# Designs tried in a protein design run: peptides against a protein of PDB entry 6CSU. Part 1

Every score and structure here is a prediction.

Target 1, 51 residues: chain A of PDB entry 6CSU
Amino acid sequence: GALEELRGQYIKAVKKIKCDMLRYIQESKERAAEMVKAEVLRERQETARKM
Below, numbering starts at 1 at the first letter of every chain, in headers, positions and changes, except where a header shows other numbers.
Peptide ipSAE was made for these designs. It is ipSAE averaged over its two directions, with the distance scale d0 held at 1.0 Angstrom where the peptide's residues are scored. Compare it between designs on one protein only; published cut-offs may not apply.
The geometry check fails a fold that doesn't show the stated peptide or that is severely misdrawn somewhere.

## One batch from the design tools (peptide; made by RFdiffusion4, then SolubleMPNN)

Design b1_p8_6_s3
Fold by OpenDDE base, seed 5:
Structure b1_p8_6_s3 (fold): chain B 51 residues (1-51), chain C 51 residues (1-51), chain A 8 residues (1-8)
Amino acid sequence: as target 1 above (51 residues)
Amino acid sequence: as target 1 above (51 residues)
Amino acid sequence: DEELKIIE
């Protein structure tokens, strides 16, 4: 019935929001990891230059 | 050093984002539940009127 | 980075 349909729609919406946020979090972690990696590489390069 | 400080700052930021998003998800679930509850109550009321 | 295992 209409109630079940409405419930289904709201549950679907919540699931969509959850999935989008989890994806954003995952991508944020990946970006953070890459930033740290890049900095480490720069530091290694600078250290190598000074040694 | 500066690298460790930067890393720490970014990790802190990521953790903050995570917590905020999880809170939002939880609140969204609660709102959805309340919406469904309200609709169920309305349907029960209408059914009672017709019976 | 193991410390990035903070979410998922």
Scores: peptide ipSAE 0.230, ipTM 0.645, DockQ to the pose 0.078
Fold by OpenDDE base, seed 1:
Structure b1_p8_6_s3 (fold): chain B 51 residues (1-51), chain C 51 residues (1-51), chain A 8 residues (1-8)
Amino acid sequence: as target 1 above (51 residues)
Amino acid sequence: as target 1 above (51 residues)
Amino acid sequence: DEELKIIE
């Protein structure tokens, strides 16, 4: 009935949101890692220029 | 420097968002479970009324 | 239960 259909629609929506959120978290972690790598590279270059 | 501070701020923000998202997912799962339980109860009541 | 398992 209408209740079962609404429940099914809700579960489907929650599943989609979960997947999107987990992907966003993973991508955010990767971006954070890239920021750290870029910083390390710049610091190494600055050190090298002062050698 | 400014780069390190910005990186730190970004990582802190990402951690906050991650925690909020995981909490939302958990709460959404609990709400979905309650919807299922409510449906099961209603269906059992309907069955019982027809006995 | 089965429907909830897909998001667990």
Scores: peptide ipSAE 0.220, ipTM 0.649, DockQ to the pose 0.024
Fold by OpenDDE base, seed 4:
Structure b1_p8_6_s3 (fold): chain B 51 residues (1-51), chain C 51 residues (1-51), chain A 8 residues (1-8)
Amino acid sequence: as target 1 above (51 residues)
Amino acid sequence: as target 1 above (51 residues)
Amino acid sequence: DEELKIIE
């Protein structure tokens, strides 16, 4: 009935939100890693200039 | 050095985002559960009226 | 609710 249908809709929505949030977290981690790599590269270049 | 400090800052930020998102997901699930409970109650009342 | 548990 309408109850089961609504229940299903809510559960489906929550699952979608979960997946989206997990993806966002993963992408955030990847961006952070890339920023660190870029910083390492810059620091190496600075060191090389001083040498 | 500055590199390690920046790395630490990024990691800390990512961890915070993760925690916030997990909390949001949990709260979303709780809200969904409450909505379902409310619907069940309403359906029971409707059934009772028909009886 | 078992369905909500699966979401966890």
Scores: peptide ipSAE 0.218, ipTM 0.658, DockQ to the pose 0.080
Fold by OpenDDE base, seed 3:
Structure b1_p8_6_s3 (fold): chain B 51 residues (1-51), chain C 51 residues (1-51), chain A 8 residues (1-8)
Amino acid sequence: as target 1 above (51 residues)
Amino acid sequence: as target 1 above (51 residues)
Amino acid sequence: DEELKIIE
């Protein structure tokens, strides 16, 4: 019936939101890691230049 | 050094965001479940009244 | 990176 259909749609929507958020978290962590890596490389290059 | 401290602070911030998001997802699912439950109860009460 | 890995 209509109630079951509505419930099903809601559950589906919640599942999608969960997946999207987890993906966002993963991508955010990856970007953060890359930013840190880049900064470390710059610092090392600067140190090497001063040697 | 300053670089390590900055990195550490960033990692800590990312961890907090992750935890907050996961908590939000959990709470959202719980609220959704309660809403569905309440709706089902109302429907059943209405049906009972018509009997 | 082990420090970032613990966030997973």
Scores: peptide ipSAE 0.199, ipTM 0.622, DockQ to the pose 0.073; fails the geometry check

## One batch from the design tools (peptide; made by RFdiffusion4, then SolubleMPNN)

Design b1_p10_8_s4
Fold by OpenDDE base, seed 5:
Structure b1_p10_8_s4 (fold): chain B 51 residues (1-51), chain C 51 residues (1-51), chain A 10 residues (1-10)
Amino acid sequence: as target 1 above (51 residues)
Amino acid sequence: as target 1 above (51 residues)
Amino acid sequence: APTIEELVES
């Protein structure tokens, strides 16, 4: 019935939100990893200049 | 330096967001599962009443 | 569960 259809639509929407959020998390993790990498490289350069 | 500290704060914030989103997804999945379960039970009751 | 709006605003 109509109520079951509404429940189905809710579940479909939740699955879409899940996918969107997981993608966002993955991309944010990649950006964070790149920031860490850049920091390590800068710290090495700073150390090298002080030698 | 100050720039590295800012990068660290960003990474910490991203990790917090990740945890919050994963919790939200998990709880949403549990709600969706409960809705499916309730639908199945209602459908069985409807079938039984029609016999 | 927190709302999506709450997560976006945080």
Scores: peptide ipSAE 0.208, ipTM 0.622, DockQ to the pose 0.076
Fold by OpenDDE base, seed 3:
Structure b1_p10_8_s4 (fold): chain B 51 residues (1-51), chain C 51 residues (1-51), chain A 10 residues (1-10)
Amino acid sequence: as target 1 above (51 residues)
Amino acid sequence: as target 1 above (51 residues)
Amino acid sequence: APTIEELVES
């Protein structure tokens, strides 16, 4: 009935949100990793200049 | 320097968001599962009444 | 990547 249809729509929406959020989390992790890598590289260059 | 501190703050914030989002996703899945279980139970009861 | 607001709105 109408109640089941509404539940179905809710579940479908939740699945869509989950998918998008997981993608966002993954992309955020990748961006954070790139920031750290860039910082490490700069620190190494600074150390090399001090030698 | 200040730039590294800012990067550190960003990474920390992203980690916090990730944690909260994962919790939200898990809770949403659990709620969806409960909704389905309740529906299945109702359907079984309806079938039993028709016998 | 989309903003949190964009994710909620979509």
Scores: peptide ipSAE 0.206, ipTM 0.618, DockQ to the pose 0.082
Fold by OpenDDE base, seed 4:
Structure b1_p10_8_s4 (fold): chain B 51 residues (1-51), chain C 51 residues (1-51), chain A 10 residues (1-10)
Amino acid sequence: as target 1 above (51 residues)
Amino acid sequence: as target 1 above (51 residues)
Amino acid sequence: APTIEELVES
């Protein structure tokens, strides 16, 4: 019926949003990891120059 | 330095967004669960009337 | 200048 259809549409929409958000979180974590990697390399180079 | 500060701000912002999104996902799952619970109860009542 | 955190919070 109409209520079941509305419920189904809501749950489907929520699942899509969840997937999109999880993807965004994963991509953001990857970008952060790359940024940290680059920073650590720069810091090591800077430390090496002070020796 | 400026690059480390920017990196720190970015990572902090990403972590905040992650937390907000995880909270939203959890709340959405809870709302979906409540909706399903209500639907199941209605369906059981409807089925019972057909017996 | 506004921080990234401030921009995200708005």
Scores: peptide ipSAE 0.155, ipTM 0.610, DockQ to the pose 0.125
Fold by OpenDDE base, seed 2:
Structure b1_p10_8_s4 (fold): chain B 51 residues (1-51), chain C 51 residues (1-51), chain A 10 residues (1-10)
Amino acid sequence: as target 1 above (51 residues)
Amino acid sequence: as target 1 above (51 residues)
Amino acid sequence: APTIEELVES
């Protein structure tokens, strides 16, 4: 019935949002990793100038 | 330096958001599961009336 | 559960 269809639509929407959120988390982790790598590189360059 | 601190703050904020999002996903999955259980129960009751 | 918007704004 109409109520079952509405529940099905809600669950489908929740699953879609879940997938989008997981992708966002993954991309955020990748961006964070790249920021850390860039920071470490700059730190090494700074240390190299002092030695 | 200031740039490293800013990067650290960004990464910390991203980690906080990640934790909140994972919790949201888990709670959404639980709500979806309960909705499915309730639907199955109603379907069984409906079938029982027909038999 | 809070909205996604609420999670990001917190």
Scores: peptide ipSAE 0.215, ipTM 0.617, DockQ to the pose 0.080

## One batch from the design tools (peptide; made by RFdiffusion4, then SolubleMPNN)

Design b1_p11_6_s3
Fold by OpenDDE base, seed 3:
Formats: C-alpha cells, sequence, structure tokens
Structure b1_p11_6_s3 (fold): chain B 51 residues (1-51), chain C 51 residues (1-51), chain A 11 residues (1-11)
C-alpha cells in the first residue's frame, strides 16, 4: 500500500545518502593521506638541505 | 611552520567531518531497521487476520 | 601508505 511504498522510498533514499557519505569519507581520507605524504617529503628535503 | 599548521588543521577538520558522517550513517541505519521491523510486524498481523 | 594511515589516526 501507500504507506509501504513511502517506507520503501525512505529506506532507498537513506541507502543512497549512506553510499554518498562513505564515498566522501574515502575521498577525504585519500586527500588527507596525500597532504601528510607531501609534508613528510618536505621535512626530508629540509633535513637534506641542513646536512 | 604556517603550512604545517594549516595541514594539521585541515586533517583535524576532515576527521571531525568523518566522525559526524559515521554517526549520521549509524543513526540512519537504526531508523531504517526500525522501519523494516515495523513493516514485517504489520505483514505478520495481516497474515494472522487472513488465517 | 599504512604508516601514513597510522599517523592520520593519531592526529
Amino acid sequence: as target 1 above (51 residues)
Amino acid sequence: as target 1 above (51 residues)
Amino acid sequence: DEKIEELLKKE
């Protein structure tokens, strides 16, 4: 019935939002990892210049 | 330095967003589970009435 | 990779 259809649509929407959020979290982790990697590389370069 | 501080602040902000999103996902899962549980209970009640 | 992920967990 109409109530079951509405519940089904809500569950489907929640699942879509969940997938979008998990994708955003994964992309954010990748960006953060690249920032840390670049910082570590910079620190190594600074150390090399000071030797 | 200023660049390291900026990177640190960005990573901290990303972690906060990640935690908020995971909490939202958990709450959404709980709401979806309750909706499905209520529907299953309704279907069982309908079956009982038709016996 | 894994070391960077571990650093991210500690920050």
Scores: peptide ipSAE 0.082, ipTM 0.589, DockQ to the pose 0.012; fails the geometry check
Fold by OpenDDE base, seed 2:
Structure b1_p11_6_s3 (fold): chain B 51 residues (1-51), chain C 51 residues (1-51), chain A 11 residues (1-11)
Amino acid sequence: as target 1 above (51 residues)
Amino acid sequence: as target 1 above (51 residues)
Amino acid sequence: DEKIEELLKKE
């Protein structure tokens, strides 16, 4: 019935939001990892220049 | 240095967002599961009343 | 009902 269809639409919407959030989390983790790598590289280069 | 501290703050903020999103996803899954359970129960009760 | 909840947990 109409109420079951509405529940189905809600579940579908929740699943979409979940997928979007998981993708955002993954991309944010990748950006954070690249920032840490860049920091480590810069620290190594700075140490090398000061010796 | 100041730039490293800023990067650290960014990573901390990203981790917080990740945790908040994971909690939201978990709560959304629980709500969706309860809606499906309620639908199944209603269908069973309706079938029983029609027999 | 429990099977539905298990499917949602696996997603």
Scores: peptide ipSAE 0.076, ipTM 0.588, DockQ to the pose 0.012
Fold by OpenDDE base, seed 1:
Structure b1_p11_6_s3 (fold): chain B 51 residues (1-51), chain C 51 residues (1-51), chain A 11 residues (1-11)
Amino acid sequence: as target 1 above (51 residues)
Amino acid sequence: as target 1 above (51 residues)
Amino acid sequence: DEKIEELLKKE
């Protein structure tokens, strides 16, 4: 019935949101990690040049 | 310096978003589970009454 | 329905 269909739609929507959010979190973590790595590399290069 | 500060701000923002999103996912899962449980209970009650 | 609930509990 209509109520069961609505429940089904809700669950489907929740699953989609969950997947999208987890993907966004993963991408954000990767970007943050890359920024940190890039900074560390720059710092090491500066140190090497100053030696 | 300014670049390091910007990086720090970005990482902080990412962490906040991650926490908020995980909380939202958890709450959504709980709501979905509750809806499923409620439906199962209703169906069982209907079956019991029809017996 | 029980299967859906169980799957939703997983991350």
Scores: peptide ipSAE 0.094, ipTM 0.593, DockQ to the pose 0.068
Fold by OpenDDE base, seed 5:
Formats: sequence, C-alpha cells, structure tokens
Structure b1_p11_6_s3 (fold): chain B 51 residues (1-51), chain C 51 residues (1-51), chain A 11 residues (1-11)
Amino acid sequence: as target 1 above (51 residues)
Amino acid sequence: as target 1 above (51 residues)
Amino acid sequence: DEKIEELLKKE
C-alpha cells in the first residue's frame, strides 16, 4: 500500500545517503593524508636546501 | 608555521565532519528501523481487527 | 608517509 511504498522510499533514500557519506568520509581521510605527505615533502626539501 | 596550522585546521575540520556524519548515519538507521517496527505494528493491528 | 595514510584509513 501507500504507506509501505513510502517506507520503502525512505529506506532506499537513507541507504543511498549512508553510502555517499561513507565515501565522503573515506575521501576526506585520503585528502588529509595527502596534506600531511605534502607537508613532509616540503619540510624535506627545505632542509635539503638549507644544507 | 602557517602551513602546519592550516594542515592542523583541516584535519580538525575533517574529524568533526566524520563524527557528525557517523552520528547522522546511526540516527538514520534507527529511524529506518522505527519505521519498519511501526509498519509491523500496524499490520498486526489490522490483522487483529479483521479477526 | 605511508604509515600516516594507513593510520588514517584505520580510523
């Protein structure tokens, strides 16, 4: 019935949002890691330049 | 330095977003479960009424 | 660097 369809639509939407958010979290962590790596690389380059 | 501070701010922001999103996902799952439970209850009530 | 990424992935 109409109520069951509404429930189904809600559950489907929630599942999609969950998947999208988990992916976003993963990508955000990867970006954070890249920022740290870039910083370390710059520090190494600066150290090398000062020697 | 300025770059380290920027990195730190970014990481802090990412961590906050992660926590908020995980909580949102959990709450969304709970809401979905409640919708299913409510449907089951309604079905039981309808069945009881028909008997 | 690789260790940092690994730790972040495990969080």
Scores: peptide ipSAE 0.081, ipTM 0.595, DockQ to the pose 0.012

## One batch from the design tools (peptide; made by RFdiffusion4, then SolubleMPNN)

Design b2_p13_7_s2 (from b2_p13_7, 4 letters changed)
Fold by OpenDDE base, seed 1:
Structure b2_p13_7_s2 (fold): chain B 51 residues (1-51), chain C 51 residues (1-51), chain A 13 residues (1-13)
Amino acid sequence: as target 1 above (51 residues)
Amino acid sequence: as target 1 above (51 residues)
Amino acid sequence: EEEEEEEEREKEF
């Protein structure tokens, strides 16, 4: 009935939001990792120039 | 040094954001559950009135 | 392992 359909729609919407948020977190972690890699690379280059 | 401090600050900030997002997801689920409960209650009341 | 545990916790959320 209408209640079951509405319940189903709510659950589906919440699941979608959850998945989107988890994806955002994952992508944020990946971006953070790339930033750290870039910093480490820059630091190594600076150290090498001082030698 | 300055690099380690910056890295530490960045990691701390990312962790905070992650925690905030997870909390938001949890609160969203709780709100959705309460909405469903309210709808079920309303439907029961409507059905009871039609009897 | 910590990443897997973190992903598992995230899935349970």
Scores: peptide ipSAE 0.161, ipTM 0.625, DockQ to the pose 0.018; fails the geometry check
Fold by OpenDDE base, seed 5:
Structure b2_p13_7_s2 (fold): chain B 51 residues (1-51), chain C 51 residues (1-51), chain A 13 residues (1-13)
Amino acid sequence: as target 1 above (51 residues)
Amino acid sequence: as target 1 above (51 residues)
Amino acid sequence: EEEEEEEEREKEF
């Protein structure tokens, strides 16, 4: 009936949110790691210029 | 120094992740709510046709 | 409430 169908659609929607969130978190961590790597490389270049 | 700069960049990156995550969660909730609304409307139309 | 929802979601990961 309508109640069972609504419950099914709710559960499906929540599962989709979870999958999308996990993917987005992973992509965000990768972007943060690239920012840190770029900073470390800049600092190494500055240190090398000062030696 | 290099350590303080790296720490600053890390904190900035983590704060950006948090903001992006909260925005994405909100958008995902809105999409889920629209899916549920569409289902409720379909079920109401089916019920009306069967009366 | 948003921080509690974030903590609950982190537990589901």
Scores: peptide ipSAE 0.172, ipTM 0.643, DockQ to the pose 0.019
Fold by OpenDDE base, seed 4:
Structure b2_p13_7_s2 (fold): chain B 51 residues (1-51), chain C 51 residues (1-51), chain A 13 residues (1-13)
Amino acid sequence: as target 1 above (51 residues)
Amino acid sequence: as target 1 above (51 residues)
Amino acid sequence: EEEEEEEEREKEF
């Protein structure tokens, strides 16, 4: 009935949110890793300029 | 030094990820709520058609 | 390995 359908749609929506969130976290971690890598490279260049 | 800068950049990146993730979760919950609302409206219309 | 363990914990979230 309508209540079972609503429950089913809720569970489906929550599962989708979970998957989307995990994907977003992974992509955000990758972006953060690239930001850190870029900063390390800048710091190495600054260190090289100071020597 | 370079190590402190790296640590600072890491912490900054992690904080940004956290904020982005919380925003994404909130937006995803809002989208899920709208999906559930739309389903409830459809089920009400189907029930009305069956009566 | 720690990243994989974190991903496994996140899958259970």
Scores: peptide ipSAE 0.160, ipTM 0.650, DockQ to the pose 0.017
Fold by OpenDDE base, seed 2:
Structure b2_p13_7_s2 (fold): chain B 51 residues (1-51), chain C 51 residues (1-51), chain A 13 residues (1-13)
Amino acid sequence: as target 1 above (51 residues)
Amino acid sequence: as target 1 above (51 residues)
Amino acid sequence: EEEEEEEEREKEF
């Protein structure tokens, strides 16, 4: 019935949002690690130009 | 009725998850910026020790 | 330490 269908839609939506959040967190960690690596490389290049 | 109450709970849960996600994203960006700054400082210190 | 705290938060999801 309509109540069971609405409950099903609710559970599905919450599960989707959870999965999207965990994926975003994982991707954010990977992007942060790459930004740190890129900034370290830029700092080494800047230091090399100043010497 | 039970259908309206379930709908209300669904909307409230989705709004809460959205707010938590946006907060987590904002905090993750701030932490990533601080990690980049810390890594740049560590790289400068390492370069200074090698000279 | 921040990575461990973040992993703990992920376990609560």
Scores: peptide ipSAE 0.137, ipTM 0.467, DockQ to the pose 0.017

Design b2_p13_7_s4 (from b2_p13_7, 6 letters changed)
Fold by OpenDDE base, seed 3:
Structure b2_p13_7_s4 (fold): chain B 51 residues (1-51), chain C 51 residues (1-51), chain A 13 residues (1-13)
Amino acid sequence: as target 1 above (51 residues)
Amino acid sequence: as target 1 above (51 residues)
Amino acid sequence: EEEERRREELERF
């Protein structure tokens, strides 16, 4: 009935949110790693110039 | 020094990622709610046509 | 100035 349909749609939506969240977290981690890598490289170059 | 600067930048980046993640999750919840609302409306219309 | 540029780069995440 209508209540079962609504419950089904709710569960489906929650599962989608979970998947989207996990994907976003993974992508954010990858972006952060690249940013850190770039910054470390810049700092090494700066240090080298000051030596 | 350079290490302190790098650490500071890293912490700042991580905090930004956290905020972005929370916002993304909130927006995803809102989108899911709207999708459910639209689906419920369609189902009601379909039911009405079959009555 | 260089530090500010680096901070801005991080803020574009």
Scores: peptide ipSAE 0.200, ipTM 0.594, DockQ to the pose 0.009
Fold by OpenDDE base, seed 5:
Formats: sequence, structure tokens, C-alpha cells
Structure b2_p13_7_s4 (fold): chain B 51 residues (1-51), chain C 51 residues (1-51), chain A 13 residues (1-13)
Amino acid sequence: as target 1 above (51 residues)
Amino acid sequence: as target 1 above (51 residues)
Amino acid sequence: EEEERRREELERF
């Protein structure tokens, strides 16, 4: 009935939120890792210029 | 020095991830709420047709 | 609160 269908839609929506959240967090961590990698490379270049 | 700057960039990246995550979760919850609202309206229309 | 705890766990590097 209507109540069971509404419950089903709620559970489906919550599961979608969970999946989207996990994907977005993973992509954000990858972007952060690339930002840190770029900073490490800049610092190595600065150190090399001082040698 | 280089180590302090790297630490600063790491903390900045983590803070950005946190903010982006919170925004994305909020937007996802709003989308889920609208999906549930649409389902409730459909169920009300079906009930009305049976009356 | 549970959502926030789960987010903090996923945020770890």
C-alpha cells in the first residue's frame, strides 16, 4: 500500500545519498592528494635552487 | 620552512574537503526530500482516484 | 551525530 511504497522510496533515497557521499568524499580526497603532491614538488624545487 | 608550509597546505585541503562534503550532503538531502514529496503527491492522487 | 561521525571517519587520510 501507500505506506509501504513511501517507506521503500525513503530507503531508496537514503541509499542513494550514502553512495553519492562516498563517491564525493573519494573524489575530494584524490583532489587533496594532488594539491599536496604539487606543494611537495614546489618545495623540492625551492630546496634544489638553494643547493 | 618547507615542513610547516606542507602542514599548512594539508590542513587547508582537509578543511576544504569537510566544507565540500557538508554542502554536498545537504544538497543530496534536499533532493531526496523533493523525491519523497513527489511520491507522497502521487499516492494522494491515486487515493483520490479510488474515492 | 551518526552522520557526522561517519563523515569524520571517511575524511581520514
Scores: peptide ipSAE 0.246, ipTM 0.627, DockQ to the pose 0.018
Fold by OpenDDE base, seed 1:
Structure b2_p13_7_s4 (fold): chain B 51 residues (1-51), chain C 51 residues (1-51), chain A 13 residues (1-13)
Amino acid sequence: as target 1 above (51 residues)
Amino acid sequence: as target 1 above (51 residues)
Amino acid sequence: EEEERRREELERF
């Protein structure tokens, strides 16, 4: 019935949001790690030039 | 120096990720709310037709 | 109880 269908849609929406958020968090962490890695390389190069 | 610059870049990256995540979460909640609203309207229409 | 758990799941985000 209508109530069961609404419940089903609600649960489906929540599960989708959960999965999308977890994926976004993981990808954001990966991007941050790569940004830090790139910065470390740049700073090492700059330090080496100043020595 | 290099350590301060790296720290600055790290803090900047973390702040950006935080803001992006909060925005994404808010938008996802809004989309879910609209999905539920649309489903309620559909179910009410379907129920009305079956009466 | 199930409805409460479902609402709480959404509210955590």
Scores: peptide ipSAE 0.225, ipTM 0.617, DockQ to the pose 0.018
Fold by OpenDDE base, seed 4:
Structure b2_p13_7_s4 (fold): chain B 51 residues (1-51), chain C 51 residues (1-51), chain A 13 residues (1-13)
Amino acid sequence: as target 1 above (51 residues)
Amino acid sequence: as target 1 above (51 residues)
Amino acid sequence: EEEERRREELERF
């Protein structure tokens, strides 16, 4: 019936959003980590150039 | 110095991620709402066809 | 661009 179908669609949508959000967060964290690593390397090189 | 630059890069990255996440969540909620609205309309039409 | 791609993925329910 209409109620069950609506509930099913809602749950499906929410589950997909949750999964996509978690994936986005994970990928964003990885990108942020790489950005920080790159910055650390640049700063180490700058320090080395000043020695 | 290296510490300040690293801290700055970290804060910048975190702020960007936060903003992107919030926007993503907001847009996802809006899309989910539209999906539910569309489903409700379809179900109402189905009910009407059965009357 | 990445966010737009993610948005498009979310629309595919």
Scores: peptide ipSAE 0.238, ipTM 0.626, DockQ to the pose 0.010; fails the geometry check

## One batch from the design tools (peptide; made by RFdiffusion4, then SolubleMPNN)

Design b2_p14_8_s3
Fold by OpenDDE base, seed 3:
Structure b2_p14_8_s3 (fold): chain B 51 residues (1-51), chain C 51 residues (1-51), chain A 14 residues (1-14)
Amino acid sequence: as target 1 above (51 residues)
Amino acid sequence: as target 1 above (51 residues)
Amino acid sequence: EEERLEELKRELAE
């Protein structure tokens, strides 16, 4: 009935939110890793120039 | 030096990610609450029609 | 039924 449908919709919505949050966290970590990688690359290039 | 700058940039990036995550979680909760509110409102209206 | 939905709404809003 309508009650079970509402419950089902809520559970589905919560699951979607959880998945979206995990994806957002993962993407944020990847962006942070790429920023660090870029800085490390620049540091290596600068060190190489000074050698 | 460059090492301290990299450390500082990393810490700053992590802080930003944390804030962005908290904001995203809060916005997700608000959207979920609004969906539930809409369902509660529909349920009340349906109940009122059946009375 | 409606009470449970209101509880869930409060939990999500916290």
Scores: peptide ipSAE 0.101, ipTM 0.574, DockQ to the pose 0.043
Fold by OpenDDE base, seed 4:
Structure b2_p14_8_s3 (fold): chain B 51 residues (1-51), chain C 51 residues (1-51), chain A 14 residues (1-14)
Amino acid sequence: as target 1 above (51 residues)
Amino acid sequence: as target 1 above (51 residues)
Amino acid sequence: EEERLEELKRELAE
């Protein structure tokens, strides 16, 4: 019935949100890693310039 | 320096968001499980009433 | 349907 269908829709929505959030977390971690990498490269370049 | 501090702040913020999102996911799963449980109980009660 | 709901309940509880 309508109530069961509504609950099914809710569960489906929650699963979708979960997947989207996990993807966002993964992408955020990748961005953070890239920022760290870029800074390390800049620090190395700065060290080289001081030579 | 300021750049390192800014990067540190970003990483800290990302970690906080990650934790908040994981908590939200867990709570959402618990709510969904409770909705399913409630429906199962209602169905059992309906079956009992048909007896 | 009740059996399927019990399965979903278990999946969500994990």
Scores: peptide ipSAE 0.107, ipTM 0.582, DockQ to the pose 0.052
Fold by OpenDDE base, seed 2:
Structure b2_p14_8_s3 (fold): chain B 51 residues (1-51), chain C 51 residues (1-51), chain A 14 residues (1-14)
Amino acid sequence: as target 1 above (51 residues)
Amino acid sequence: as target 1 above (51 residues)
Amino acid sequence: EEERLEELKRELAE
């Protein structure tokens, strides 16, 4: 009936949103890691130049 | 320096967003579980009335 | 149907 259909649609939507959010979190962590990596490389280069 | 500060601010923001999203996911799951629970109760009541 | 709904309830609550 209409109630079961509505429940099914809601659960499906929640699952989709959950997956999208988990992917966004993972991508954000990867971007943050790349920023840190770039900074570390710059610091190493600066140290080498000061020697 | 300014670069380290900017990196720190970004990482802090990402952590906050991650926590907020995980909380939202958990709350959404709880709401969905309550909807399913209510439906199960209604179905049980309907079955009892048909007996 | 009721059994399936109870299963879904458990999955969502985890």
Scores: peptide ipSAE 0.108, ipTM 0.583, DockQ to the pose 0.053
Fold by OpenDDE base, seed 5:
Structure b2_p14_8_s3 (fold): chain B 51 residues (1-51), chain C 51 residues (1-51), chain A 14 residues (1-14)
Amino acid sequence: as target 1 above (51 residues)
Amino acid sequence: as target 1 above (51 residues)
Amino acid sequence: EEERLEELKRELAE
């Protein structure tokens, strides 16, 4: 019936949100890691110039 | 120094991730609510036709 | 049944 259908759609929607969140968190962490990596590389180059 | 700069960049990156996550979660919940809303409206129309 | 459907809408919107 209509109630069972809606319950099914709710559960499906929540599962989709979970998957989307996990993917977005992973992508955001990767972007943050790249920003830190760029800074580390800059500092290594600067240290090398000062040697 | 280099360590302080890296710490600053790390904190900035983490803050950005937090803001992005909160926004994405809210948008995902709104999309799920709209899917349920569409189903509710469909069921109301079907009930009205059967009266 | 309609009341339960409205509850599910509220849970998702909060």
Scores: peptide ipSAE 0.110, ipTM 0.588, DockQ to the pose 0.055

